Peptides against a protein of PDB entry 6FRK. Designs and how they scored, part 15

Target 1, 411 residues: chain A of PDB entry 6FRK
Amino acid sequence: NEEVLNAMLKEVCTALLEADVNIKLVKQLRENVKSAIDLEEMASGLNKRKMIQHAVFKELVKLVDPGVKAWTPTKGKQNVIMFVGLQGSGKTTTCSKLAYYYQRKGWKTCLICADTFRAGAFDQLKQNATKARIPFYGSYTEMDPVIIASEGVEKFKNENFEIIIVDTSGRHKQEDSLFEEMLQVANAIQPDNIVYVMDASIGQACEAQAKAFKDKVDVASVIVTKLDGHAKGGGALSAVAATKSPIIFIGTGEHIDDFEPFKTQPFISKLLGMGDIEGLIDKVNELKLDDNEALIEKLKHGQFTLRDMYEQFQNIMKMGPFSQILGMIPGFGTDFMSKGNEQESMARLKKLMTIMDSMNDQELDSTDGAKVFSKQPGRIQRVARGSGVSTRDVQELLTQYTKFAQMVKKM

## One batch from the design tools (peptide; made by RFdiffusion4, then SolubleMPNN)

Design b1_p9_2_s4 (from b1_p9_2, 3 letters changed)
Fold by OpenDDE base, seed 5:
Structure b1_p9_2_s4 (fold): chain B 411 residues (1-411), chain A 9 residues (1-9)
Amino acid sequence: as target 1 above (411 residues)
Amino acid sequence: SLESLLEKL
């Protein structure tokens, strides 16, 4: 029993390391999970697998919770938000995404470019801000970021802006001059919130980088970027641990709308390859799609048919942006999106739906659709002919369905 | 994959 538990925990630890979770956090999590299971196994005689999954999930939720309430802007006040982070972290793009998020919520929002180090930083910010109709400030001639930040903050305070976002210089290396410049800017503008922007793709380097920023400036919030890419987001746990600051938002693509409030449960579910079924349910409920209560109840009961998958694909095709929704479906994660644009992903869904349109009610309404096809291979050939696709394409659909249906049964 | 490892879990 203990050998089986240790083998399973070793597989979990390997998976978390492959998800870019810091080796120290993985070791601590292993010890905490082992201690939690040893206590629960004494109590319940439950399936060891479900207990390990639950214990891992619970300990990851604790690693994402710094025990500190996220800062929120005050309506009708001037709220100064300073952004810090490395060059290439997506910091400048994230400033525009956050500004646009608050603008769409009815906040009087503006952007300041205090990045004097990167050639074209102000032009990039100006281009993004102009496209989003966000007021902006910066200089082509002033080289002191303290002067630019101070003048921009004063200007927008006098104009009664509610959200004043300051983008700072990011460098490729942790240079003492960068950290001194950030501290001078922070001291001059006295920000209400300092946001550390982290690229999820930097893997094991997340801890040391996040710590270096927190040791120099009072980081109070984290934003994780590039969660649409190959990054599984495990580096986010390292940033929370090092900064002791909550993740407030995530960046999920290149578009200005590829930005959402951070939700703990969906993020951990996705990190664990469980998909973001809760976030899918929430997005589906936000759209007031009346047919979804029946689907939610089926999902809660671990029932999932090919028809339920077809209805989900119809809902996804009605919901934009498509990239954010596919990345929430188990088995349709980053690998489905990494090979194409939104149009190619839509074409793939339409192809899958066309395959399902060639299925009969017995195949669509089976709680084990893949087993119906495996028992009678002639069904695969019929569906392939009916939809004009290969038998391989039908098998690939059934493999995706099986993965999803197995995840729904584990919920 | 983490999925395959969680499937072995």
Scores: peptide ipSAE 0.006, ipTM 0.540, DockQ to the pose 0.021
Fold by OpenDDE base, seed 2:
Structure b1_p9_2_s4 (fold): chain B 411 residues (1-411), chain A 9 residues (1-9)
Amino acid sequence: as target 1 above (411 residues)
Amino acid sequence: SLESLLEKL
């Protein structure tokens, strides 16, 4: 039993390392999971795989929870939010995304460009802010970021802004001078929140970078960017561990709307390749597709059929941002996003729909579609022949459906 | 490499 546990934990540890989870955290997770698994419960014939997966999920949730409540802005007050982070982390873009997020919620929001180091930083911020109709401040001539930040904060305080976002310089080569500048700005403006912006694509370097920032400035919040790329998001765990600060938002693309509040459970589910059903439901609800109410009602009742999955695939194909939505479906995240352009993702979805087109109503409308196929394996061979696919492709579809239906039953 | 990380586990 211990050898089986160790083998399964090795597979999980490999998958977490491939997801950019820091090696120290993976080691700690392995130890915590071993300590949390009662070997006596493993002897009782419980599905050892499910128990280990649940223990891993629970320990990953704890690694994302810093035990500190996220700072939230106070309505009708002046809230100063300072952004810190390396150049290329997406910090400036994230300032605009956060400003736009609060503006859409009816907050009086503004942006300050205190990046004097990067040529064209103010022009870039001005361009982004103007497109989003966000008020902005900055200078073309002032070289002291403390002066710009102080003047901008004072201006927007006097104009009764509720959300005052300050973007700072990001430097790669002069870490000490960057940290001194950030401290001088922070001391001058006295921010209510300091947000560290981290690029998830830096993999194992996330811990060292997040630690370097936390050791120099009082980081109180983390935003993780580039979670739409090759980054599986494991660096987010490293950021929380190093900063002891909550992730408040994630950046999920290049568009100003590619920004969402951080949710622990969906994020860990996605990290493990379990998908984000809650985020999928929320995104499906936001699209106000009239046909979705019946699906949402079934999902709330823990009912999910192969037909419901087919209808959901039809809706996804209508929605356009196909890659993002597939990444939210259980069992589609790792293999669908990592290897294909949007056209390959659509071709794979069409293949799955073609497999389901060869199913009968009894198979499609069963609340336990996988059990219908498991009881009569000849159905798999029929569907495989009807759709021109392998019996393996049908089994993979049924495995994905089963994962999805199990998550829906837990909602 | 991922292998060198796995050897440290």
Scores: peptide ipSAE 0.015, ipTM 0.565, DockQ to the pose 0.010
Fold by OpenDDE base, seed 3:
Parts: structure tokens; sequence; C-alpha cells
Structure b1_p9_2_s4 (fold): chain B 411 residues (1-411), chain A 9 residues (1-9)
């Protein structure tokens, strides 16, 4: 039993390292999982796999929790939020996304560009702010970021803004001159929150980067960007461990609305390749698509049919950045996207819908669609023939449906 | 995937 457990943990550790989880955190997780598994309970005939999965999930949840409550803005006060991070981290785009998020919630929000180092930084911020109808401040002539940040914060405090977001210079490297500039800006404006923006795509470099920022600047919050790409998100665990600060939001794409509040359980589920049903429900709610309320009510009751999955695919096809939403569906995330561009993903989804178009109402409306097909295998051959696909393609669809329906029943 | 690995365990 201990040899089997050690073999299983070795495979889990390999997969976590391949997900860009830091080697020190993977070692600690292995030891904590070993200590949390009662070998006597494993002997009692409980599903050993489910116990290991639950123990791994529980220890990953602890690695994302810094034990510190996230900062939240106070209504009717001036809240100054300073952004820090490297160039190319998505910092400037994330400032605009956060400003838009608070504006949509009825906060009086503004943006300040204190990036004097990057040519066109102010033009980029101005374009994003104008497109979102967010008030902005910056200079084309002032080169001191402390002056720009101080003047902009004073202006917007006097105008009774509630959310004042300050974007700072990002450099390509961890240079002492960048950290000195960030400290001078922070000392001048006295921010209520300092947000570190991290690119998830830098993999194993996340720990060293996050530590360098925390050692120099009082980082209180983390935002992780580029979780729509090939980044498996394991670097986010390194950022929390290094900064001892909560992840407050995630950037999921290039659009201004590709931004969501961080949720621990969905994020770990996605990191494990289990998908994110809760994030899919939240995103569907935000888009206010037609019959969303009826579907959400079914999902809350653990009811999920092949028709409900078909309607979800129709809704997904109406949504903009298609790649992100597929990555939220259990069993569609890594394997569905890993081989294709957005067009290939759309073609695969359309193929699945065409298979379901060859199903009858009894098959589509069954609360256990996979059991209907397993009891009468001739249905698989009928659907395969009707849709012009192999019996294997129909079996793969039913396997994906079963994975999704089992997750909905656990909600 | 980590899921498919955890599925083979």
Amino acid sequence: as target 1 above (411 residues)
Amino acid sequence: SLESLLEKL
C-alpha cells in the first residue's frame, strides 16, 4: 500500500511540475498529502484514488490561501490602488480591466498613468480608458512618475473619486532603479492597496519574480494574467507563497471584460484539468444571455441533460473569446484546445452539436443520458449513422457529458 | 492532463 501510494504521488508530482508548480511547493505538497492520508482508512476499501485526489485538492487549496484577508475598497471613501509588475505582465491592460469592473458596479473610478519610461504608455491607457468611458490622468511632458502620480491622486481625491488606480512603470528586468521608483511613488501617494500583476506564462520564474517584488515593495494583493494561453497556472501558487498575499482577480484574455474575481475552488479545479463549472456559470450570468436563469436553477439542483449541454454550447458559440469558455468546461479544457486554434475548437464544438442533433428527445432530456445509451447500444449506432460520425465519436461525447454531469451533481 | 494521470491512479 505504501509503495502504491508513493508511485501515485510520484505521478501527481510529475504532473504538478509540468503545470509549472514550483519544486519546493510540490515536495511540501507530497509530504502533506502523505501525512493527511490515513493508510488504515485506505485499507477499509474506500476508493483510494478519490482519497488521494481529495487530499491533493485540499493541499493545493491551502497553497493558494495565504491566511490573509483580501483588501476591499470602502464605499464613499477615496481608495488608492497602486499597480506594480514587469513590462509585458499585462499590468496596464489589467488596470483598465479593474477600473471597468468597479465602474460597472457603480463605483466612481479613474485611471492614472505614472509610466514615464515606456513610449506610448499614456496613449495606450488613454485609448483603453476612453473606450470604457473611464476618466484618466497622465502627462506627455512630465518625466517624474512621483509628480504625475501625486498630481493625479490629488486631482481625483478633490473630485471625490472612490477608486483611484495608478499604473506604474514596468521594466524588462528586476532592476534596483525600478524598485526605487516604485517605493518613491508608493511613499508619495500612500496607496490603500498595492497590486502585483504576474504573467502566468513565465512558469518556474514566477517564484523569483514575485519574491523580488515582495522584498522591495509592500505587495498586499496579486492579479494573475494570461490564464487563457498555454499557462497551466501553477506559477500562481508560487506568487502566493512568495508575496504572502491573496490573488484577488484573474485576467482570462485580451478583452476588457476578460477579468474575474479570483475563486480558489474553480482555479484549483482548472489547474487539475477538472474544468471550472462555477466560473462558466458566473460568465454566463454576466453576459445576460436569454435562458440563463433556468439553466442555473437546474445546475443548482444537480440536473444536467444532453439538451442542457447543447444549449450551453449554443451560448458558448454566442460568446466572444471562445477558447476561454471551452477551457472552463470539464473534459474540454486541455485536450480540446491543445491541438487547435479558435477555429478548430469551434469546428469541434459544432461537430459535437451535430452529433446531438441526431439524438431524440428521450436521449436529450434524460437526467442520465449516458445510461440511456449504455442500456441500448443500438442508439449509439443510430446517432453515429445520422450524424455521419464514428461510434467512437459518439462514445467520446457521452464520456464528456458524463464527466460534466458528475461535476454538476457535486455542486 | 493531471486529471488523466489522476484517472490512471
Scores: peptide ipSAE 0.014, ipTM 0.505, DockQ to the pose 0.020
Fold by OpenDDE base, seed 4:
Structure b1_p9_2_s4 (fold): chain B 411 residues (1-411), chain A 9 residues (1-9)
Amino acid sequence: as target 1 above (411 residues)
Amino acid sequence: SLESLLEKL
């Protein structure tokens, strides 16, 4: 039993390392999981897999929790939010995303460009802000970021802005001159929150980068970007560990609305390839699509049918930016996106719907659709013939359905 | 992939 546990933990550790989780955190997680698993309970015929998965999930949740409450803006007050991070981290784009998020929530929000180092920084911010109808400040002539930040903050305070976001210079390297500039800006504007923006795609470098910022400036929040790409988000754990600061938001794409509040449970579920049903439900609700209430109610009761999956696929096809929504569905994230563009992903989803169109009501409305097909294998052959696909394609659909239905039953 | 590892678990 201990050898089996150690083998399974070795596989989990390998997965976490492949997910860009820092080796020290993976080691600590292994030790914590090993200590949390009662070997006697594992002997009593409990599903060893389920116990290990639950222990791993629980310890990952603890690694994302810095033990400190996230800063939140106060309504009707002036809240100054300073952004720090390397060039290419998505910092400037994230400033615009955060401003747009608060604006859509009915906050009076504005943007300040205190990046004097990068040519065209102000033009880029101005372009993004103008597209989103967000008020902005910056200079083409002032070279001191402290002056720009101070003047911009004072201006927007006097105009009773509630959310004042200050973008700073990002460099390609951790240079002392950059940290001195950031400290001077922070001292001048006295921000209520300092947000470190981190690119998730830098993998094992996340710890050292996050630490270098925290050692120089009072980072109080983290935003992780590029979680739509090949980055599995393991670097986020390293950022939390190094900064001792909560992740407050995540950037999930290039669009201004590809931005969401950080949720621990969905994030760890996605990191583990379990999907994000809660984030999918929230995104469905945000889009105000019809029939969402009935689907949400079924999901809350742990009921999930092939028809419910078909309805979700219809909703996904209505939602647009198909790449992000697929990454929220268990079993669709990696293999569905790794092999094609958005149009190919839609074509594959349409193929799955065509397979389900060849199913009968008994198959579609069963709360255990996979068991209906397993008890009568002739159904798979019927559906395959009816939809013009292989029996393998039908089995693959049923495997995806089973993964999703098992997740819904655990909610 | 973490999925393939969760499948092997």
Scores: peptide ipSAE 0.014, ipTM 0.480, DockQ to the pose 0.021

Design b1_p9_3_s1 (from b1_p9_3, 3 letters changed)
Fold by OpenDDE base, seed 4:
Structure b1_p9_3_s1 (fold): chain B 411 residues (1-411), chain A 9 residues (1-9)
Amino acid sequence: as target 1 above (411 residues)
Amino acid sequence: ILDLLLELS
């Protein structure tokens, strides 16, 4: 039993390291999981894999919890939010995303560009803010970020703005001059929240970077960017551990709406390759797609058919930024995102739908569609011929369906 | 899958 546990934990630890989780955190998680698993309960015929998975999930949830409540803006008050982070972290884009998020929620929101170091910083912010219809402040002539930040904050306070976001200068590396500038800005504007923006794609460097910022400025919140890319988000755990600050939002793409409140459970589920079920739900609800009450009821009963999957693909195709949605779907994210752009992903989804268009009602409406095809392999050949695809393509679809249907049965 | 996810919430 202990050897089996150690083998499974080794596999999980490897997967977490491949997800950019810091080696120290992986070690700690392994020890915590070992301490949380009762070997006697594992002997009693309980699904050892499910127990280990649950223990791993529970310990990962603890690793993203800094033990402190996230700062939230107060309605009807002036809330000053200062952004800090390296150049290329997505900081400036994230300022616009956060401003747009609050604006869509009915907050009076504005942006201040206090980046005097990067040529065209103000033009970029102005362009983004104008596209989103967000009020902005900055200067082409003032070189002191403290003056710009102070004047901008005062202006927007006097105009009764509720959310005042201040973007600061970034650098390519941690520099003392950058930290001094950040401290001077923070002292001048007295922000209610300091947000550290971190690029998830930097992997094992997340801990050192996050620590360098926390040691110099009172980081109270973290935003993790580039979670749409190859970054599995393991660096987010390192940021929380180093800053002792909660992740408040995540950036999930390049669009201004590719931004969502951080949720622990969905994030850990995605990190483990289980998909982001809750984030996908929230995104569907935000898009006001037709309430499929009938499907909800079937899923509560652990029923999922190929027809249900087809209807889901139709819904996904009606949704914007297809790449994000696929990345939220269990078993689709890795295979669809790793090999193509959004257009190729849509073409693949349309191909899967075309395969299902060649299925009959018995195949589509079976609660065990994979078993229908496994019992009568001639069905695979019929569907393959009808849709103009290989028998392998049909088998791949059935494999994806099976993975999804198994997830539904376990909920 | 999105409705599936909505349904599982």
Scores: peptide ipSAE 0.000, ipTM 0.354, DockQ to the pose 0.027; fails the geometry check
Fold by OpenDDE base, seed 2:
Structure b1_p9_3_s1 (fold): chain B 411 residues (1-411), chain A 9 residues (1-9)
Amino acid sequence: as target 1 above (411 residues)
Amino acid sequence: ILDLLLELS
């Protein structure tokens, strides 16, 4: 039993390291999982794999939970939010995304550019803010970020803004001058929240970076960016561990609305290559596709057919940004997106739909479609011939459907 | 869709 546990934990640890989870955290996770698994329960004939997976999931959820409640803005008050982070972290873009998020929720939101170090910082912020119709403040002539931040905060306080976001200077590396400037700005404006923005694509460097910021500045919130890229998100665990601060949002692309509230369960599911079903469901619900209510009701009842999967593929194809939706779907985020462009992903989806177009109503509407095919293997050969694919391609589709249907039954 | 996308990867 201990050998089986150690083998499975080795596989999980390898996958987490490949997901940019810090080696120290992976070690701690392994120790915590070993301590949380009752070896006596493993002896009782419970599915050892499920038990280990659940224990791993539970301990990862704990690693993302700093035990501190996230700061939330107060409606009808002036909330000053200061952003800190390295140059190239996506800090400036994230300021605009957060401003747009609150504006869309009916908050009176504004942006302040207190980045005097980067040439064109104010022009970039002004361009982003103007496109989003967000009020902004900054200077082309003032070189002291403290003056700009103070004047901007005062201006927008006097105008009764509810969300006042201050973008600060970055540097390419951690420098004492950066931290001194950040402290001076923070002392002058007295922010209600300090948000550290971290690029997830820096992998194992996330811990050292997050620690360096926390050791110098009272970081209260974390935003992780570039989770749409090659970053598997393991750096987020390092950020929480180092800052002891909650992740409040994630950046999931380059568009101003490629920004979502952080959800622990979906994130850990995605990190483990289990996908973000909840986020997918929420995203599908936001699209107000007429057929979504019927699907959600079926999903709540643990019912999922090949037809339901087909309809969902049609919906995904209608949504346009296929890459983002794929990134929310377990195991497609890394290997499917890394191996193919959006067109190849759509071509794969169309291939699956073409396979299902060769299925009959009994096969499509069965609550156990895989069992229908397993009982009568001649159906696989019929569908393969009808769709011009191999019997293997049909079996792969059915295997995929079976995994999804099993996941839906666990919801 | 999620598990289907897991297996296609």
Scores: peptide ipSAE 0.000, ipTM 0.347, DockQ to the pose 0.109; fails the geometry check
Fold by OpenDDE base, seed 1:
Structure b1_p9_3_s1 (fold): chain B 411 residues (1-411), chain A 9 residues (1-9)
Amino acid sequence: as target 1 above (411 residues)
Amino acid sequence: ILDLLLELS
C-alpha cells in the first residue's frame, strides 16, 4: 500500500513539475497528501485511486488559497485599481479586459495609461479602450507617470467613475527604478487595490518574479495571464505562495472576452487534466446554440451519453478557437493542445465523430456506454471495422467518454 | 495528472 502510494505520488509530483509547479510546493503537497491519507482506510477496500485523487485535489485547493479574502470593488464608490507587472506580462491587455468585464456588469469604468516608459503604450491602451467603448486618460507629452496617474484619477473621480484602472510602466527585469516609480504612483493615487499581473508561460520563474514584486509593492491581488490551452497553470500556485494574495481573474486568450473570474475548483480540475465542465457549459450557453438547453439540462442531471458527447463535438466544431474549448473537456486538455495546431485538433474531433458514427443507438444512448462495450468486446471490433480505425482508437474514445461521464456525475 | 492516476490504477 505505501509503495503504491509512493509510486502514485511520484507520478503526480512529476506531472506537477511538468505543469511548472514550484518544486517546494510539490514537496509540500507530497508531504501533506501523505499525512492526509489514512493507509488503514485504504487497506479496508476503499478505492485507493479516488482517495489519492481527492487528497491531491484538496491539497492543491489549499495551495491556491492564500487565506486572505479577495478585494472586491464597492458599488457606488470610486475604486482605484493599480496594475503592476513586468513588460510583456499582458498587463495593458488585462487592464482593458478588466475594464470591459466591469463595464459589462454595469459599472462606470475607465482606464488610465501611466506607462511613460514604453513607446506607444498610450496608443495601445487608447486603441483597446476605444474598441471596447471605455473612457480613457493619458498623455503624449507628460513623462512623469505620477502626474499622469494623479491627473487621471482626479479627473475620473470628479466624473463619478466607479472603477478607475491605472496601467503602470513595466520593465523587462526587476529594476529598482521600476519599484521606485510604482511606489511613487501608489503613494500619489492611494489605490484601493494593487493587482500584480503575471504571465503563466514564464513557468518556474513565476515564484521569484512574484516574490520580488511583493517584497517591494503591497500587492493585494493577482491576475494570471496566458492561461490559454498551451500554458501550464502551475505558475499560478507559485504566485499565490509568493504574494500571499488571491488570484482574482485569469486571462485565457487574446480576445477582450478571454477573461474570467478565478474559480478554484475548475482551475484545479483543469490543472489535474480533469477539464473544466463548468466553463464548458458557460461557453456553450454563451453561444446560444439551439440545442444547448437540452444538453445543459442533461449535464445538470448527471446524465451523459456517447450521443451527448457527439452533439457536444458538433457544437465545438461550430465554435471558433477550438484550442480553448478542447482544453475545457476532460482528457482533451494536455494531449490535444500540446501536439497540434487548430487543424489537428479539428481532425482529431472529426476522427472521434467518425468512430461514433459507426456506433448503434444502444451504444450511443446508454448512460454507461463504456460498460456496454466492456460487457461485449465484439462491439469494439465492430465499431473499429466500421470506422476504419484500430480497436485502440475506440478504446481511447471510450476512456475519454468515461472520464467525462464520471465528472458529469459529480456535478 | 489524471491520466497518470488512471494508468496507475
Scores: peptide ipSAE 0.000, ipTM 0.450, DockQ to the pose 0.023
Fold by OpenDDE base, seed 3:
Structure b1_p9_3_s1 (fold): chain B 411 residues (1-411), chain A 9 residues (1-9)
Amino acid sequence: as target 1 above (411 residues)
Amino acid sequence: ILDLLLELS
């Protein structure tokens, strides 16, 4: 039993390292999982796999929880939010996304560009802010970021803004001059929250980067960006461990709406390759597309048919950033995103819909569509011929449906 | 990771 557990934990540890989880955190997780698993309960015929999965999931949830309550803005007050992070982390784009998020919630929100180092920083912020109808401040002539930040914060405080977001300069490297500039800005404006923006795509470098920022600046919140790319998200655990600060939001793409509040359970589920059904439901609710309420109510009751999957695919095709939503569907994320651009992912989804268009109402409306096909294999051959695909393509669709339907039944 | 946990069971 212990040898089997050690073999299973070795493979889990390998997969976590391949997901960019820091080696120290993987070692800690291994020891915590070993300590949490009762070997006697494993001997009693309980599903050893479910027990290990639950233990791994529980310990990953603890690694994302810093034990500190996230800062939240106070209504009717001036809340100053300072952004810090390296150049290319998505910091400036994330400032605009956060401003737009609060504006859509009815907060009086503004943006300040205190990046005097990067040519065109103010133009980029101005373009994003103007497109989102967000008030902004900056200078083309002032080179001191402390002056720009102080004047902008004072201006927007006097105008009774509730959310005042300050974007700062980034550098390509962790330079002492950058940290001194950030400290001078922070001391001048006295922010209510300092947000560190981290690019998830830097993998194993996340720990060293996050630590360097926390050692110099009083980081209180983390935002992780580029979780739509090849980044497996393991670096986010390193950011929490190093900063001892909660992840408050995630950036999931390039669009201003590709931004969501961080949820621990969905994030760990996605990191483990389980998908994010909760995030899919939330995103579908935000878009207020057609009969979404009826679909959400079915999902809450653990009911999921091939027709319900087809309707979700139609809704997904109505959504702009297609790649993200596919990445939230269990069993679709890895296979759909790994090989293609957004157009290829859309073509694959359209192929799956074309296969379902060759199904009958009994097959589509069955609460166990896979069982209908398994009992009568001739149905697979009919659907394959009707849609012009292989029997293998139909079996792959049914396998994906089964994975999704099993997750919905666990909700 | 989940598929790996699946194969090990």
Scores: peptide ipSAE 0.005, ipTM 0.470, DockQ to the pose 0.020; fails the geometry check

